Peptides against a protein of PDB entry 5EIB. Designs and how they scored, part 341

Target 1, 366 residues: chain A of PDB entry 5EIB
Amino acid sequence: VDLEPGTMDSVRSGPFGQIFRPDNFVFGQSGAGNNWAKGHYTEGAELVDSVLDVVRKESESCDCLQGFQLTHSLGGGTGSGMGTLLISKIREEYPDRIMNTFSVMPSPKVSDTVVEPYNATLSVHQLVENTDETYCIDNEALYDICFRTLKLTTPTYGDLNHLVSATMSGVTTCLRFPGQLNADLRKLAVNMVPFPRLHFFMPGFAPLTSRGSQQYRALTVPELTQQMFDSKNMMAACDPRHGRYLTVAAIFRGRMSMKEVDEQMLNVQNKNSSYFVEWIPNNVKTAVCDIPPRGLKMSATFIGNSTAIQELFKRISEQFTAMFRRKAFLHWYTGEGMDEMEFTEAESNMNDLVSEYQQYQDATAD
Target 2, 366 residues: chain A of PDB entry 5EIB as posed
Amino acid sequence: VDLEPGTMDSVRSGPFGQIFRPDNFVFGQSGAGNNWAKGHYTEGAELVDSVLDVVRKESESCDCLQGFQLTHSLGGGTGSGMGTLLISKIREEYPDRIMNTFSVMPSPKVSDTVVEPYNATLSVHQLVENTDETYSIDNEALYDICFRTLKLTTPTYGDLNHLVSATMSGVTTCLRFPGQLNADLRKLAVNMVPFPRLHFFMPGFAPLTSRGSQQYRALTVPELTQQMFDSKNMMAACDPRHGRYLTVAAIFRGRMSMKEVDEQMLNVQNKNSSYFVEWIPNNVKTAVCDIPPRGLKMSATFIGNSTAIQELFKRISEQFTAMFRRKAFLHWYTGEGMDEMEFTEAESNMNDLVSEYQQYQDATAD

## One batch from the design tools (peptide; made by RFdiffusion4, then SolubleMPNN)

Design b2_p29_7_s2 (from b2_p29_7, 18 letters changed)
Fold by OpenDDE base, seed 3:
Structure b2_p29_7_s2 (fold): chain B 366 residues (1-366), chain A 29 residues (1-29)
Amino acid sequence: as target 1 above (366 residues)
Amino acid sequence: MRAKKAAERKKKEEERIKELLAKRKEERE
């Protein structure tokens, strides 16, 4: 789905364009112009019913519909505005189904779009209320991984999207292979979300290896375990050492010893015990799938529900506040039918979320 | 309390979308 036809043509002409049904390509003509309000109230609101018709048709064809998975950008107008409208509409029609998102957070290092803080804040407000599980994929973290870890001198959108794809493949492993931990979206939510509003995850992937060092790297369970818990491997621009894990899931892929995985997972928890909350019992879950990802012998995917995710929301909030105090570009949103109060409500709800994470970070077992 | 506020926000958003869509329809007729 897009408000721009050119994006759909790129997907259709791509190496995997033929895996999608032609009738499932829903697109507009005018785009959102990086405006959340244009995506949510005008152009997106006119297109959303056509998307819902496709969603209904595909949902009716499912033997066992678990829920929905949306991938979108929070910096643009379509992914942010129309994406959150679509989430709201799907949640209304399917209130008993899980809403899962892969939400790409904007970064000034990757995009010069000045209104991204507005689009992101307005989107987070919607995601807090209408999603059950949100993987926070931060373009800043992706850029830093590409530059520092992968040794790419000039990271491209293709390089960033490769990390996104690896992460998405990793976190969905348990859904695609029978008999795994978190084999359905609801079990994932039960294991990962102890508090309904605190459903924002820090994903991570291992191995992350530069092209020049791939031949020298042994892929071992200890190295995968150490790397997936490293702050430099987080796909969200947060340091887990500045917060506490509420819950963690680790998904290993490849032929490995379950005993070795359990030993290494225990060792990393013990070594990092200060970065976990002590009042949530059995808050680390581990899965092993014998089928490695393509081109790797072994991998590990990390899912962290950490109070450190508040750093991401604080960054967005600070940028938002600096713009909103100046009333910068507000006329672009109000001209599409938004109320100025919706900005204040979104800011307030995001600040409440930050305060909730901080409260649980400071909570003790006593 | 929070759930009530969320429901009130959602209702206002739905009403606003309906009003805007009605207006855009009238402008095209």
Scores: peptide ipSAE 0.250, ipTM 0.823, DockQ to the pose 0.841
Fold by OpenDDE base, seed 2:
Structure b2_p29_7_s2 (fold): chain B 366 residues (1-366), chain A 29 residues (1-29)
Amino acid sequence: as target 1 above (366 residues)
Amino acid sequence: MRAKKAAERKKKEEERIKELLAKRKEERE
């Protein structure tokens, strides 16, 4: 789905364009112009019914519909505005199904779009209320990984999208292969989301290796385990050492010893025990899939529900507040039918979310 | 309305924390 036809043509002509049904390409003509309100109330609202018709058709063809997965950007008007409208409409029609998102967070290091803080804040407000699981993929973290870890001098969108693809492949492993932990979206939610509003995940992937080091590095279970818990391997720009893990899932892929995985996972938990909440028992889950990802002997994917994710929301909130106090570009949103109160409500709800994460971070066992 | 819903949610979450803490205490005893 896109409000611009050119993006859809790029997907259709791409190496994987044939995996999608032609009738499932729904697109507009005018785009959202990086405006959440155009995505949510005008251009996107005109297109949403056509998308819902396709969603219904595909849902009816499912033998066992678990839920929905949306991949979208929170900086752009289509992904943010129309994406959150679509989530709301799907939630209304399928209230008993899981809503899962891969939400790409904007960063000033990657995009010059001045209104991204508005689009992100308005989107987070919707995600807090209407999603069950949200993987936070932060463009800032992706850029930093490309530059520092992968040693790319000038990271491209292609390099960032490669990390996104690897992460998405990793976190969906349990859904695609039988006999795994978290084999369905609902089990994942039960294991990862102790509190309904605190459903924002920090994904991480290992191995992350520079091209020059790939030939010389043996991939071992200890190295994968150490890397996946390293703050530098998180796809969200927050340091887990500044918070506490509520829950963790680790997904290993490749031929390895389950015993060795369990030993290394126990060792990393014990070394990092101060960074876990003590009052959630059995809050770390481990899965092993014998099938490696393409081109790797083994990998590990991390899913963290950490109170440190508040750093990401604080960054967005600070940027939002600095713009909103000046009423900068506000007329572009109000002209599409938004009220100024919706901005204040979205800011308030995101600040409440930050306060909730902080409360659970500070909670101790009596 | 939102403030009431937020307060009700907060109360449920506080109750759940108490239950989890109690369970963790029982597992240590």
Scores: peptide ipSAE 0.018, ipTM 0.419, DockQ to the pose 0.015
Fold by OpenDDE base, seed 1:
Structure b2_p29_7_s2 (fold): chain B 366 residues (1-366), chain A 29 residues (1-29)
Amino acid sequence: as target 1 above (366 residues)
Amino acid sequence: MRAKKAAERKKKEEERIKELLAKRKEERE
């Protein structure tokens, strides 16, 4: 789905364009122009019913519908505005189904779109209320991984999207292969989301290896485990050491010893015990899938629900506040029928979310 | 005209969001 036809044509003409049904390509003509209000209230709201018709059709074809997965950018107008409108509409129609998102967080290091903090804040306000699980994929973190870890001098959107794809493949492993932990979206939510509003995950992937070192690196379970818990491997620009893990899931892929995985996972928890909440029992879950990802012998994917995710929201909030105090670009949103009050409500709800994460960070077992 | 329709859509969406939140709260209590 897109409000711009050209993006859909690029997907259709791409190497995997044929995996999608032609009738499932829903697109607008005018785009959102990086404006959340165009995505949510005008252009997107005109297209949403045609998307819902496709969603209904595909849902009716499912023997067992678990829920929905949305991949979107929070910096743009379509992904943010129309994406959140779709989430709210789908949730209204399917209140008993899981709403899962892969939400790409904007960064000034990756995009020059000045209104991204508005689009992101307005989107987070919707995601807090209308999703069950949100993977925070932060363009800041992706850029830093590409530059620092992968040694790419000029990271491209292709390089970033490769990390996104690897992460998405990793976190969905349990859904795609039988007999795994979190084999359905609801079990994932139960294991990962102790508090309904605190459903924002920091994903991570290992191995992250530069092209020059790939040939010489033995992939071991200890190395994968260490990399998954390294702040530099997080796909969200947060340091887990500045917060506490509420819950963790680790998904290993490839032929490895379950015993070795369990030993390494226990060792990393013990070494990092100060960074876990003690009042959530069995808050670390581990899965092993014998099927490696394409081109790797072994991988590990990390899913963290950490109070450190507040660093991401604080970054967006600070950028938002700096613009909103100046009333910068507000006329673009008010011209689409938004009120300044909605910005204030979205800012408030995001700040409340940050405060809630901080409360649970500071909580001790009595 | 477009701005008025957008404002009406916004209000409806806000009302719906509030209703969904209320229902979800009731389902958890």
Scores: peptide ipSAE 0.101, ipTM 0.629, DockQ to the pose 0.035
Fold by OpenDDE base, seed 5:
Structure b2_p29_7_s2 (fold): chain B 366 residues (1-366), chain A 29 residues (1-29)
Amino acid sequence: as target 1 above (366 residues)
Amino acid sequence: MRAKKAAERKKKEEERIKELLAKRKEERE
């Protein structure tokens, strides 16, 4: 789905364009112009019913519908505005189904779009209420991984999207291969989301290796385990050491000893015990899939529900507040039918979310 | 309280979308 036809043509002409049904390409003509309000209230609102018709058709074709997965950017107008409108409408029609998102967070290091803090804040407000699970993929973190870890001098959207793809492949491993932990979206939610509003995940991937060092790197279970818990391997720009893990899932892929995985996972938990909450029993889950990712002998994917995710929301909130106090660009949103009160409500709800994460970070077992 | 506030926000959003769609239709006629 896009409000611009050119994006859809690029997907259709791409190496995987043929895996999608032609009738499932729904697109507008005018775009969102990086405006959440165009995506949510005007251009997107005109297109949403056509998307819902496709969603219904595909849902009816499922033998067992678990839920929905949306991949979107929170910086743009379409992904943020129309994406959150779709989530709201799908949640209304399918209230008993899981709503999962891969939400790409904006960064000033990657985009010059000045209104991204508005689009992101308005989107987070919707995601807090209408999603069950949200993978936070932060362009700040992706850029830093590309530059610092992968040694790319000028990271491109292609380089960032490669990391997104690796992460998405990793976190969906248990859904794609039978007999795994978190084999369905509901089971993932039960294991990962102890509190309904605290459903924002920090994904991480290992190995992350520069092209120049790939040939010299041994891939071992201890190295994968260590890197998976390293802040430098997180796809969200948060330091887990500044918070506490509520829940963790680790997904190992490749031929390895389950015993060695369990030993290394126990060791990393014990070494980092101060960064876990003590009042959630068995809050670390591990899965091993014998099928490695393409081009690797083994990998590990991390899913963390950490109170450190508040660093990401604080960054967005600070940028939002700095613009909103100046009433910068507000006329672009109000001209599409938004009320200034919606900005204040979105800011308030995101600040409430930050406060909730902090409360659970500071909570001790009595 | 939170669920009620969320439901009120959703209702207000749906009403606004309907009004905006009606206005856009009238502007095209």
Scores: peptide ipSAE 0.204, ipTM 0.787, DockQ to the pose 0.879

Design b2_p29_7_s3 (from b2_p29_7, 9 letters changed)
Fold by OpenDDE base, seed 1:
Structure b2_p29_7_s3 (fold): chain B 366 residues (1-366), chain A 29 residues (1-29)
Amino acid sequence: as target 1 above (366 residues)
Amino acid sequence: DRAARAAAREAARKERIAALLAERKAAAA
């Protein structure tokens, strides 16, 4: 789905364009112009019913519909505005199904789109209320990984998207292969989301290696486990050491010893015990899939529900507040029928979310 | 308190969406 035709043509002409049904390409003509309100209230509102018709058709063809997965950017107008409109509409029609998102967080290091803090804040407001699980994929973190870890001099969207795809493949492993932990979206939510509003995940992937060192790197379970818990491997720009894990899932892929995985997972938990909440029992879950990713002997994917994710929301909130106090570009949103009060509501909800994470970070076991 | 504020914000959001969709439908008619 897009409000611009050119993006859809690029997908269709791409190496995997044929995997999608032609009738499932729903697109507008005018775009959102990086305006959340265009995506949510005007241009997106015109297109949403056509998308819902496709969603209904595909849902009816499912033997067992678990839920929905949306991949979108929070910095743009379409992914943010129309994406969150679509989430709202789908949730209204399918209130018993899981809403899962892969939400790409904007960064000024990656994009010069000035209004991204508005689009992101307005989107997060919707995601807090209307999703069950949200993987926070932060362009800040992706850029830093590409530059610092992968030693890419000038990270491209292609380089960032490679990390996104590896991460998405990792976190969905349990859904795609039988006999795994979190084999359905609902079980994932039960294991990962102890509090309904605190459903934002920091994903991570291992191995992350530069092209120059990749050929010389041994892949071992201990090394994967260490990297998976390293703050530098997180796809969200927050330091887990500044917070506490509420829940963790680790998904190992490849031929490895389950015993070795369990030993290493226990060891890393013990070494990092101060960074876990003590009042959630069995809050670390581990899965092993014998099927490695293409081109790797083994990998590990991390899913963390950490109170440290408040750093990401604080960053967005600070950027938002700096613009909103100046009333910068507000006329672009209000001109699409949006009320200024919605900005204040979104800011308030994000600040409430930050406060909730902090409250649970500071909570001690009685 | 927090849950009530969240519910109020969600209700207000739904009302705004509904109002805007209604206005647009009326303008297209």
Scores: peptide ipSAE 0.114, ipTM 0.738, DockQ to the pose 0.584
Fold by OpenDDE base, seed 4:
Structure b2_p29_7_s3 (fold): chain B 366 residues (1-366), chain A 29 residues (1-29)
Amino acid sequence: as target 1 above (366 residues)
Amino acid sequence: DRAARAAAREAARKERIAALLAERKAAAA
């Protein structure tokens, strides 16, 4: 789905375009112009019914519909505005199904689009209320991984998208291979989301290795485990050491010893015990899938529900506040039917979310 | 009171959006 035709044509003509049904390509003509309000209230609102018709058709063809998975950017007008409209409409029609998102957070390091903090804040306000599970894929973190870890001098969108695809493949492993931990979206929610509003995940992937270092690193379970818990491998620009893990899932892929995985997972928990909440029992879950990802012998994917995710929301909030105080570009949003109060409500809800994370970070077992 | 104000804002927004969409449709014709 897009509000522009050119993106859909690129997907259709691409190497994987044939895996999608031609009738499942829904697109507009005018685009959102990086405006959340165009995506949510005007241009996106004109297209949403056509998308819902496709969603209904595909949902009716499912033997067992677990829920929905949306991939979208929060910086652009289509992904942010129309994406959150679509989430709301799907939630209204399928209230008993899981809403899962891969939400790409904007960064000034990646994009010069000045209104991205508005689009992100307005989107987070919707995601807090209308999603059950949100993987925070932060362009800040992706850029930093590409530059610092992968040693790419000039990271491209292709390089960032490679990390996104690896992460998405990793976190969906248990859904794609039967008999694993978190084999369905509802079980994932039960294991990962102790509090309904605190459903924003910090994903991570291992191995992350520069081309020059690939030949010298053995892929071992200890190295994967250590790298997976390293702040530099997090796909959200947060330091887990500045917060506490509410819940963790680790997904190992490849032929490895379950015993070795369990030993290494216990060791990393014990070494990092101060960074876990003590009042949530059995808050670390581990899965092993014998099928490695393409081109790797082994991998590990991390899913963290950490109070450190508040650093991401604080960054967006600071950028939002700096623009909103100046009333910068507000006329672009108000001209699409928005009220300035919707900005204040979104900012307030995101700040409330930050406060909730901090409260649970500071909570001790009595 | 907060819920009533939110509902009133939503109603006013729906009306503004409907007007904007009508104007855009008329301008594209």
Scores: peptide ipSAE 0.194, ipTM 0.783, DockQ to the pose 0.258
Fold by OpenDDE base, seed 3:
Structure b2_p29_7_s3 (fold): chain B 366 residues (1-366), chain A 29 residues (1-29)
Amino acid sequence: as target 1 above (366 residues)
Amino acid sequence: DRAARAAAREAARKERIAALLAERKAAAA
């Protein structure tokens, strides 16, 4: 789905364009112009019913519908505005189904779109209320991984999207292969989300290796485990050492010893014990799938629910506040039917979320 | 009270959007 036709043509012409039904390409003509309100209230609102018709049709074809997965950006107008409108509408129609998102967070290091803090804040407000689990994929973290770890001098959107795709493949492994831990979206939510509002995950993927060192890297369970828990490997721009993990899932792929995985997972938990909450028992879950990713002997995917994720929301909030205090660009949003109060409500809800994460970070087992 | 305020805001928003869309349609005609 897009509010611009050209995006659909790019998908159709891509290497996998033929796997999608032509009728499932729903698109507008005018675009959102990086305006959340155009995506949510005007241009997106005109298109949403056509998208919902496709969603219904595909849902009816499912033998066992678990829920929905949305991939969107929070910096643009379509992904943020129309994406959150779709989430709301799907939630209204399917209240008993899991809503999962892969939400790409904006970064000034990657995009010059001045209104991204508004779009992100307005989106986070919707995600807090209408999603059950959200993978926070931060463009800042992706850029830093590409530059520092992958040794790419000038990271491209293609390089960032490669990390996103690897992560998405990793986190969905348990859903795609039978007999795994977190075999459905609901089990994942139960294991990962101890508090309903605290459903924002920091993902990570291993191995991440520069092209120059790829030939020299052994892929071992210890190395995957060490990289997966490294703060520099997180695809959300927060440091896990500044918070505490509420819950963790690790998904290993490839032919490996389950015993070795369990030993390394125990070792890394013990080494990082100060970065876990002690009052959530068995808060680390491990899965192993014998089927490796394409082109790799083995991989590990990390899913962390950490109170350190508040650093991401604080960054967005600071940028939002700096713009909103100046009433910068507000007329672009109000001209699409928004009220200024919706900005204040979104800011408040995001700040409440930050406060909730901090409260649980400071909580001790009494 | 909070739910009533939210419903009132949503109603007012729907009215503003309907008016805006009507104006845009009239301007395009």
Scores: peptide ipSAE 0.190, ipTM 0.785, DockQ to the pose 0.314
Fold by OpenDDE base, seed 2:
Structure b2_p29_7_s3 (fold): chain B 366 residues (1-366), chain A 29 residues (1-29)
Amino acid sequence: as target 1 above (366 residues)
Amino acid sequence: DRAARAAAREAARKERIAALLAERKAAAA
């Protein structure tokens, strides 16, 4: 789905364009112009019914519909505005199904789009209310990984999207292969989301290795375990050491010893015990899949529900507040039917979420 | 009532959007 035809043509002409049905390509003509309100209330609202018709058709063809997965950007107008409109409409029609998102967070290091803080804040407000599980994929973290870890001097969207695809493949492993922990979206939610509003995940992937170092690096279970808990391997721009893990899932892929995995996972928990909440028992889950990812002998994917994710929301909130106090570009949104109160409500809800994470960070076992 | 105020804002928004879409359609014709 896109509000611009050119993006859809690139997908259709791409190496995987044939995996999608032609009738499942739904697109507009005018685009969102990086405006959340165009995506959510005007241009996107004109297109949403045609998308919902496709969603219904595909849902009816499912023998067992677990839920929905949306991949979108929160900085743009289409992904943020129309994406959150779709989430709302799907939630209204399918209230008993899981809503899962891969939400790409904007960064000034990657995009010069000045209104990204508005689009992100308005989107986070919708995600807090209408999703069950949200993977926070932060363009700032992806850029820093590309630059620092992968040794890319000028990271491209292609380089960032490679990390996104590896992460998405990792976190969906348990859904795609039988006999795994978190084998469905609902079980994942039960294990990862102790409180309904605290459903934002920090994903991580290992191995992350520069092209020059690939030949010399042995992939071992201890190295994968150490790397996936390293703050430098997190796909969200927050330091886990500044918060506490509520819940963790680790997904190992490849031929390895389950005993060695369990030993290393116990060791890393014990070493980092101060970074876990003490009042959630058995809050670390481990899965092993014998099937490695393409091109690797083994990998580990990390899913963290950490109170440190508040750093990401604080960054967006600070940028939002600096623009909103000046009423910068506000007329672009009000001209699409929005009220200034919607901005204040979205800011308030995101700040409440930050406060909730802080409260649970500071909570002790009674 | 907070709910009544929210409903009133939504109704007013729907009306504004409908007017804007009608104007855009008329300008494109």
Scores: peptide ipSAE 0.189, ipTM 0.793, DockQ to the pose 0.242

